# Ledger of designs, part 64: peptides against a protein of PDB entry 4GMN

Target 1, 375 residues: chain A of PDB entry 4GMN
Amino acid sequence: RYANITLLALVTLASIGTDFQETLVKGNQGSRESPISAADEEWNGFDDADGDAMDVDQKSSSGEDQEEDYEEIDVKEDDEDDDDDSITSEMQADMERVVGADGTDDGDLEDLPTLRELIQTAVPQLIRLSNLPIDSDESLTIQSHALSALNNISWTISCLEFANGENANIHNAWYPTAKKIWRKTILPILEADSADLKLATQVTSLAWAVARVLHGETPTDGNPHRKFISLYHSSKQQAGGNSNSIEEPEDPFQGLGVKCIGVVGSLAHDPAPIEVNREVGVFLVTLLRQSNNVPPAEIVEALNQLFDIYGDEELACDKEVFWKDGFLKHLEEFLPKMRTLTKGIDKRTQPELRTRADEALLNLGRFVQYKKKHA

## One batch from the design tools (peptide; made by RFdiffusion4, then SolubleMPNN)

Design b1_p12_5_s3 (from b1_p12_5, 6 letters changed)
Fold by OpenDDE base, seed 1:
Structure b1_p12_5_s3 (fold): chain B 375 residues (1-375), chain A 12 residues (1-12)
Amino acid sequence: as target 1 above (375 residues)
Amino acid sequence: SFSPLPPPVYMP
């Protein structure tokens, strides 16, 4: 009984986190739909070819009017509007405020009561549940659901803009909680060195969401970037040996490899220690050099991470890593390989992967030109 | 600084 209530509450929190993410996406997409001017492609009308009207004889079969008194079974359509509106009107109002919020710098979430309760009340319980001793299938299920809920909440918050002091109140409320998730949930699971790839995928997804907000301020204790790099390599070795196809997720971007790249890329941002930045940068550049054996989605993610990490010439990592370790040469040498890789993706079967690869190729060309200009 | 276009938005 208590287990089922706990599971239901965890599923509900995970659903709320997903729906909150979807609504933030829809709200942000509505601002990015610049009207693509429908170019008037003059659909030249097909000529009216005079095809012969074949006279099909309507045989008048006089079937008898049996007035079968169909009793109108008044099927009350109980419109059970299963308004499984997992998003309450209060959550929707909080979301509209977050999307519309001109940055009031007060670290108070008084105006965002649902988000406040999510961060201050729900997340600390989820952290506790994710860090319970695993002694039963029930405790494993609770951990998985707690990780799912933490993932969805953390991803949703990571989709907010923070760069210009926007949402500073949310950032300030989330930041200590994100560090707590990292230290109390992510690190203990990574230290347990479990061969469970499902658990590893869940914790890596959560780690990416958390690291997308904390960036280089993510706690470096125990060198977690090396654990994720090790996990990346271990996942590739397991996929090659056992025909237990963990069904590669239908979405190539949902793969554990992409998630590992996303985590370590995020961890390498300024103000990360220069050694952490270097180890991650070398890992990412090495993926590009080995691109013949790397899934295209991982290449796309590795490129995006490299652009974000090394996009600023004023950062210490530009001089001490990017230029010192000769990354520009590797990126320039990768351009023709990226063109071939991108062209090899079928637009019909993998439209999203192709679009993201076309964008990453465009940005790679621009980034190489930018770095050559600022050398 | 360099800004990629469009900014990579990954959502799992």
Scores: peptide ipSAE 0.147, ipTM 0.789, DockQ to the pose 0.205
Fold by OpenDDE base, seed 4:
Structure b1_p12_5_s3 (fold): chain B 375 residues (1-375), chain A 12 residues (1-12)
Amino acid sequence: as target 1 above (375 residues)
Amino acid sequence: SFSPLPPPVYMP
C-alpha cells in the first residue's frame, strides 16, 4: 500500500516537471532553442499489463501477542555537522558578483511558490528516495522514479537563461540543491558501478541537467568526468557484444553516449580545473578523430561542447589546452569528414539529426575561422 | 568570444 502511494507521488512529481518544461519551452520559443530534445523522456505510461491476480490465500494465522519491549533506541542524532558544505565566502561573493544587479535577490521565490515547493520540499525527498538501499525490485523502481522526477525538474530549470543575471533568484535557489543532487544522488550511483545501463542512462541524464547549470562549478571530487568517460566506453563495448540491444532510443540524441558527452562537456567549462578541461577536451577531439565509428548525434554533441568550452579566448583553457594541445589542427582535419557525415544523413528519415548536423557543420567552419583570427 | 549560430530555421 505505501509503495503504491510513493510510486504515484513520484509519477506525479515527474509529470509536474514535464509540464513545467513544456510550459517553459512554449514560453521561450522566441529565445535560443536549447537542445530540449534531451528532456523528452516521455513518461511511457504504465502499460496496464494485465498482471494475473495471484490469489494470495489469506491464511489468518492468529500469531500471539508477544509484547516485544520496544527498547527506545535513543538514536543519538550525532549531529556530525559536516559543516564542509561551507559555500566559501568567495563562492557566495562570486555568485553575488554574477548577480551584480542591485536586487537583493536572496533566492527568494515568493513570486514562484510552486517552483519553491519543488526545490525546497519535493527535491530533498526525491534525493532521499534515490539513496535508499536497493534490496528489492520495489526499491529499484522507487529509485528509478525518483531519478526520473529529479531529471525532469533539473532539465526544466536548466532550460532557463541564467546568463547576464537573468533568473538570478531561481539560479540562487537551485544552485545549492543542484550540488546536493550531485553529491548525494549522482556520485553514489556512479560509485556503485552498476552494470544496469537503464540506471546509468537515468543518472547520466540527471547529471547532464545538473551540470548544464553548475558547469565548471560542479564538484570535481572523485573525478566524475573520468567516470562518465569510462561509462561512455563501457556502453560502446556492451552494445557491440550482446544481442540484448537495449533498443537504441528512437531519438539519436537520447542515447547514453550523447548524454555522457553532454555531462563531460558541461563539467569542462570555466572555472573547472585545467586538467579536467584537458582530459575532456582530449576525449571530445578523440571522438572526432575516430568519427567513422561514432554515431552522428554524438559527433554533433561533441562539436557543440567544443564550441562552448573553447569559444572564449580570454579563458585559461584556450591557451593552456586548446592551443597548447593543438586542437585547431584536429578541427580543421575534421571539416571534410563532417561534410561527408552530414551529407550521409537522410533528411527524410532523420530530419532533426540532419538539421543539427548541418548547424554543427556550419558552426565548425565558423569556429575554425574564428580561432585562426584569434591565433 | 565565439557564438554558435542557432539551428537553421527550416522555412517550409
Scores: peptide ipSAE 0.166, ipTM 0.768, DockQ to the pose 0.074
Fold by OpenDDE base, seed 2:
Structure b1_p12_5_s3 (fold): chain B 375 residues (1-375), chain A 12 residues (1-12)
Amino acid sequence: as target 1 above (375 residues)
Amino acid sequence: SFSPLPPPVYMP
């Protein structure tokens, strides 16, 4: 009884987090509609080629309409009210405020009561549930659902803009909670050395969401970047042996390898220790050098992380890592390989992967030119 | 600084 109520509450919290994310992404896409310059593709008029009107003789075959009296079986479609887990009008109002608010620096969230209760009341309970002793299939299920709810909430918050002091109230409320998720949920699970790839994928997804907000301020205790690099390599060794056991997610981006790259990339941002930055940067550049054996989605993510980490020439990591370790040469040598890789992705079967690879290729060319100018 | 074109938001 209590387990079922707890499970239902965790599923509901995970659903709420997903719906919140979808709404924020739709809202951010509407604001980031740069006017698609309608390239006036001058539709060059189809020349009136003289269509010889072949007289298709309408042979009127008078087929006798047997009125088969199909008894209209009024199948009441029971509208199973798909309980469209509709974001409550209060949650929708909180979302509209988050997208529109000049964030006050007050981390009190007085104007965002639903988000406040989510961060202050729900998340601490989810952290507790994710740390229960695993002694049964029920406790494992509770942990998985608690991790899913934490993941969805953390991802949703990580989709907010926090640059230039935007959403500072949400950032300030979330920041201590994000550090608590890292220290209390993520690190203990990573240290338990579980062979469970499902659990590893869940905790790595959560770690990425948390690290997308904390960046280089993510707690460095126990060198978590090395744990995620090790997990990346271990996941590749397991996938190569048993082609039947890991249903690679239909989305090439949901793969554990991509999630590991996203985590370690985020961890390597300023103000991360230069040695953490170097180890991550060398890992990412090594993926590009070995790209023939790396999934395209992981290459796309590794490139994006490299652009974000080394995009600022004023940061210590630019001089101390990027230039010292000769990363520009590796990026320039990778350009022709990236062009080949991107062209090898079928636009019909993998349209998203192709679009993201085309973008990463464009950015790689621009980034190499930028770094050559700032050498 | 370099500004990449923002990757399309990764929906997990």
Scores: peptide ipSAE 0.166, ipTM 0.797, DockQ to the pose 0.222
Fold by OpenDDE base, seed 5:
Structure b1_p12_5_s3 (fold): chain B 375 residues (1-375), chain A 12 residues (1-12)
Amino acid sequence: as target 1 above (375 residues)
Amino acid sequence: SFSPLPPPVYMP
C-alpha cells in the first residue's frame, strides 16, 4: 500500500516535470517568431507579352462515374479517456509566471509556490528515495522512479534562462538543491560503479540536467568528469560486443554517449579547474578525430559543447587549453569530415539529426572563422 | 564571445 502510493506520487512528479518541460520548450519557441517583416518586395510582375492563346480543344472525355460504395467505417471513437494528467492549475499558473517573470534576485519563490514545494519539499524526499539501500526489486523500482522524477524536475529547471541575472530567484533557490542532488544522489551512484546500463543512463541524464545549471561550479570531488568519460568508453565497448541487448534509443540524442558528452561538456565550463577543462576538451577533440567510429549525434553534441566551452576569448581556458593545445587545427581539419558526415544523414529518415548536424556544421565554420580573427 | 546559431538547448 505505501509503496504503491509512493510509486504513484513519483510517477505523478515525473509527469508534472515532463509537462512543465514541454511547456517551457513551447514558450521559448514562440518568442523566436520574430515577425518576418513582410518586406513588400513588390515583385514587379513581368508584363508577359501578347502570346497568342492557342485554342486547345478541351475534349471532354466523359469518364463513367463508378460509384464506389465507400462503406462508412464507423470508427468508434473509443473515448480513450486521455487521462491527460494535465498540469495542475496551480502549476500552470506558476509556469506562466516563470515565463513572464523578470526574476527578482532574492532567491525567494513566494510568487512560485508550486515550484517552491517541488524544490524545498519534493526534491529532498526524492534524494532520500534515490539513496535507499538496494535490497529488493521494489527498492530498485523506487530508486528508478525517484531518479526519473529528479531528472524531469532538473531538466525543466535547466531549460530556464539564467544568463544576465534572468530567473535569479529560481537559480538561487535551485543552486543549493542541485549541489545536494550531485553530492547525495549522483556521486554515490557513480562511486558504486554498477554494471546496470539503465541506472547509468538515468544518473547520467540527471547529471547532465544538474550540470547544465551548475556548469563549472559543479562539485569536482572525486573527478566526476573522468567517471563519465570512463562510462562513455565502457558503453561503447558493451555496444560493440552484443548487438542485440542495447536497444539504441529511437532518438539518437537520447543515447548514453550523448548524455556523457553533455555532462562532461557542462562540467568543463568556466570556472572549472583548468585540468578538468583540458581533460574534457581533449576528450571532445579526440571524438572529432575519431569521427568515423562515432555516432553523428555524439559529434553534434561534442561540437556544441566545444563552442560553449571555448566561445569566450576572455576565459582562462581559451589561452591555457584551446590555443595552447592547438584545438583550432583539429577543428579546421574536421570541417571537411563534418560536411561529409552531415551529407550522409538522410533528411527523410532522420530529419532532426540532419537539422542539428547542418546547424553544427554552420557553427563549426563560423567558430573557426571567429577563432582565426581572435588569434 | 562566440554565439552559436541557435544557442544549444539540448533537452533529452
Scores: peptide ipSAE 0.142, ipTM 0.788, DockQ to the pose 0.200; fails the geometry check

Design b1_p12_5_s4 (from b1_p12_5, 6 letters changed)
Fold by OpenDDE base, seed 1:
Structure b1_p12_5_s4 (fold): chain B 375 residues (1-375), chain A 12 residues (1-12)
Amino acid sequence: as target 1 above (375 residues)
Amino acid sequence: SFSPLPPPVYLP
């Protein structure tokens, strides 16, 4: 009984986190739909070819009017409006405020009561549940659901803009909680060195969401970037050996490899220690050099991470890592390989992967030109 | 600084 209530509450929190994310994405997409001017492709009308009207003889079969008195079974459509509106009107109002919020710098979430309760009340319980001793299938299920809920909440918050002081109140409320998730949930699971790839995928997804907000301010204790790099390599070795195809997720961007790249890329941002930045940068550049054996989605992610990490010439990592370790040469040498890789993706079967690869290729060309200009 | 276009947005 208590287990089922706990599971239901965890599923509900995970659903709320997903729906909150979808609504934030829809709200942000509505602002980015610049009207693509429908180019008037003059659909040249097909010529009216005079095809012969064949006279099909309507045989008048005189079937008898049996008035079968169909009793109108008044099927009350119980419109069970399964308004499984997992998003309350209060959550929707909080979301509209977050999307519309001109940055009031007060680190108070008084105006965002649902988000406040999510961060201050729900997340600390989820952290506790994710860090329970695993002694039963029930405790494993609770951990999995707690990780799912933490993932969805953390991803949702990571989709908010925090640049230029935007959402500073949310950032300030989330930041200590994000560090707590990292230290109390992510690190203990990574230290347990479990061969469970499902658990590893869940914790890596959560780690990426958390690291997308904390960036280089993510706690470096125990060198977690090396654990995720190790997990990346271990996941590739397991996929090659055992025909227990963990069904590669239908979405190539949901793969454990992509998630590992996303985590370590995020961890390497300024103000990360220069050694952490270097180890991650070398890992990412090495993926590009080995691109013949790397899934295209991981290449796309590795490129995007490299652009974000090394996009600023004023950062210490530009001089001490990017230029010192000769990354520009590797990126320039990768351009023709990226063109071939991108062209090899079928637009019909993998439209999203192709679009993201076309964008990453465009940005790679621009980034190489930018770095050559600022050398 | 360099800004990629569009900025990559990943969802779980």
Scores: peptide ipSAE 0.150, ipTM 0.789, DockQ to the pose 0.217
Fold by OpenDDE base, seed 2:
Structure b1_p12_5_s4 (fold): chain B 375 residues (1-375), chain A 12 residues (1-12)
Amino acid sequence: as target 1 above (375 residues)
Amino acid sequence: SFSPLPPPVYLP
């Protein structure tokens, strides 16, 4: 009884987190609709080629209409509108405020009561549930659902803009909670050395969401970047042996390898220790050098992380890692390989992967030119 | 600084 109520509450919290994310992404896409300049592709008029009207003789075959009286079995599809996962009008109003608010620096969230209760009341309970002793299939299920709810909440918050002091109230409320998720949920699970790839994928997804907000301020205790690099390599060794056991997610960007790259990339940002930055940077550049054996989605993510980490020439990591370790040469040598890789992705079967690879290729060319100018 | 074109947000 209590387990079922707890499970239902965790599923509901995970659903709420997903719906919140979808709404924020739709809102951010609407604001980032730079007017697609309708390139007036002058559709050059199709020349009126003289279509010889072949007289298709309408042979009127009078088939006898047997009125088979199909009794209309009025199957009332009870549309069980299982759409009762609808974001409450209060949650929708909180989302509209988050997208539109010049964030006050007050981390009190007085104007965002639903988000406040989510961060202050729900998340601390989810952290507790994710740390329960695993002694049964029921406790494992509770942990998985608690991790899913924490993941969805953390991802949703990580989709907010926090640059230039935007959403500072949300950032300030979330920041201590994000550090608590890292220290209390993520690190203990990573240290338990579980062979469970499902659990590893869940905790790595959560770690990426948390690290997308904390960046280089993510707690460095126990060198978590090395644990995620090790997990990346271990996941590749397991996938190569048993082609039947890991249903690679239909979305190539949901793979454990991509998630590991996203985590370690985020961890390597300033003010991360230069040695953490170097180890991550060398890992990412090594993926590019070995790209023939690396999934395209992981290459796209590794490139994006490299652009974000080394995009600022004023940061210590630019001089101490990027230039010292000769990363520009590796990026320039990778350009022709990236062009081949991107062209090898079928636009019809993998349109998203192709679009993201085309973008990463464009950015790689621009980034190499930028770094050559700032050498 | 370099500004990449923002990658489309990965929906988990």
Scores: peptide ipSAE 0.166, ipTM 0.796, DockQ to the pose 0.230
Fold by OpenDDE base, seed 3:
Structure b1_p12_5_s4 (fold): chain B 375 residues (1-375), chain A 12 residues (1-12)
Amino acid sequence: as target 1 above (375 residues)
Amino acid sequence: SFSPLPPPVYLP
């Protein structure tokens, strides 16, 4: 009973987070065509597959013909139009304010009561639920649902623009909570070193969403970038052995490899320690050098991360990593390989992957020219 | 700083 109510509440929080995200993405598509499409499909529908039909052995006891007069309870099908308008009018009003509000400097979410309750009341409970001792299948299910709800909330917030002081009130409210998610949920799960790829995928998605807001200010305790690089390599070794066991997600951008690249790329932004930036930059450039054995979606993500990390010549990582470690040469040598890779993607079968690869190829050519002018 | 371009708009 309490488990089912907790699960229902977690599913409802996850759906609310998805609908909130879809509406923010639709609202933000009017301003910046940032290809944040990677966030939309992370509604991992619960495969209701474990309908283990307990064959209740109906012992055919030949009990007597008591015609119990089943009073036809005329269940009026009230067509409750299950317009599961999970978006309350209050949530919709908060969303319209987030899209329209020039950031008032006051870090008080006074004008955003639903978002305030999500950040201040719901997220701390979800962090608690994600940290329950795993002693039963019920506790595993609760952890998975708590991670899904944290993921959807974190992704939704990561789709907001925070550049130039935009949404500063939301950023200031979220920032300490995002650090709590990192330290209390993400790090403990990564330290448990579980062979569970489902749990690893869920925690890596959540880590990406959190790191997309915190960037180089993400806590560096225990060198988490090395754990995600290790997870990337481990996932490739497991996929190579048993081709049948990892259902590769239908979306090539939902793969654990892409998520690992997104996390470590985000962690490497300024003001990250130069050695963290170097280790990530070397990892990303090494993927480009090994591109013949790397999925195209991971190459697209690795390129985008490299453009974002090294797009500013005034940052310390430009001189101390990009130029010092000779990354320009590797990017220039990769250009003809990227042209071949992009042309190899069928526009009919993989239209999104082809579009994102055509963009990344265009940007790679421009980025190489930019860096040659700022040498 | 470098700014990426949006995806190429194929005119029909």
Scores: peptide ipSAE 0.171, ipTM 0.768, DockQ to the pose 0.060
Fold by OpenDDE base, seed 5:
Structure b1_p12_5_s4 (fold): chain B 375 residues (1-375), chain A 12 residues (1-12)
Amino acid sequence: as target 1 above (375 residues)
Amino acid sequence: SFSPLPPPVYLP
């Protein structure tokens, strides 16, 4: 009884986190519809001149009306009660406020009561549940659901803009909780070194969501970047051996390899220790050099992480890693390979992967030009 | 600084 209520509550928290994420994505897409100014380019209709109307005789072929008796398939509308577990009206009101909020700097969530309760009440319980002793299939199920709920909440928060002090109240409320998730949930699971790829995927997804907010301020205790690099390599070794085991996710961007790249990329941002940045940067550049054996989605992710990490010439990592370790040369040498890789993606079967690869290729060309200008 | 186009927003 209590287990079923706990599982239901965890599923509901995971659902709520997903719906909130989807709404934030839709909200961010709507703001990018810059009004295409209808430039009234008066398409001056060419006065197509006096071309003689040739009388093409409309030979009325009387095709016989075969009355095909379409049997009215009485599609019973099974009222699938879409238990559209619709975002609670309170959560929807908080979401509308988050999308519209000029965030006050105070870390106060007085105006965001649902988000406050998620961060202050729910997340601490989810952290506790993710740390239960694993002694039964029930405890494994509880851990998995707690990780899923933490993942969805953390991803949702990571979709908020925090640049330039935007959403500072949410950032300031989340930041200590994100560090707590890292130290109390992520690190203990990574240290346990479980061969469970499902658990590894869940914790890596959560780690990416958390690291997307904490960046280089993510706790460096135990060198977690090396654990995720090791996990990346281990996942590739397992996939190569048994053709049957890891259903490659239908979405190429959901792969454990992409998630590992996303985590370590996020961990390498300023103010990360320069040694952490170097190890991650070398890992990412090495993926580009080995691109013939790397899934296209992982190459896209590795490129985007490299652009974000090394996009600022004022950062210590630009001089001490990017220029010092000669990364520009590797990016230039990769340009023709990226063009070939991107062209090899079928637009009909993998439209998203192709779009993201076309964008990453465009950005790679621009990034190389930028770095040459700022050399 | 360099800004990629579009800014990378990775959603799981």
Scores: peptide ipSAE 0.143, ipTM 0.785, DockQ to the pose 0.203; fails the geometry check

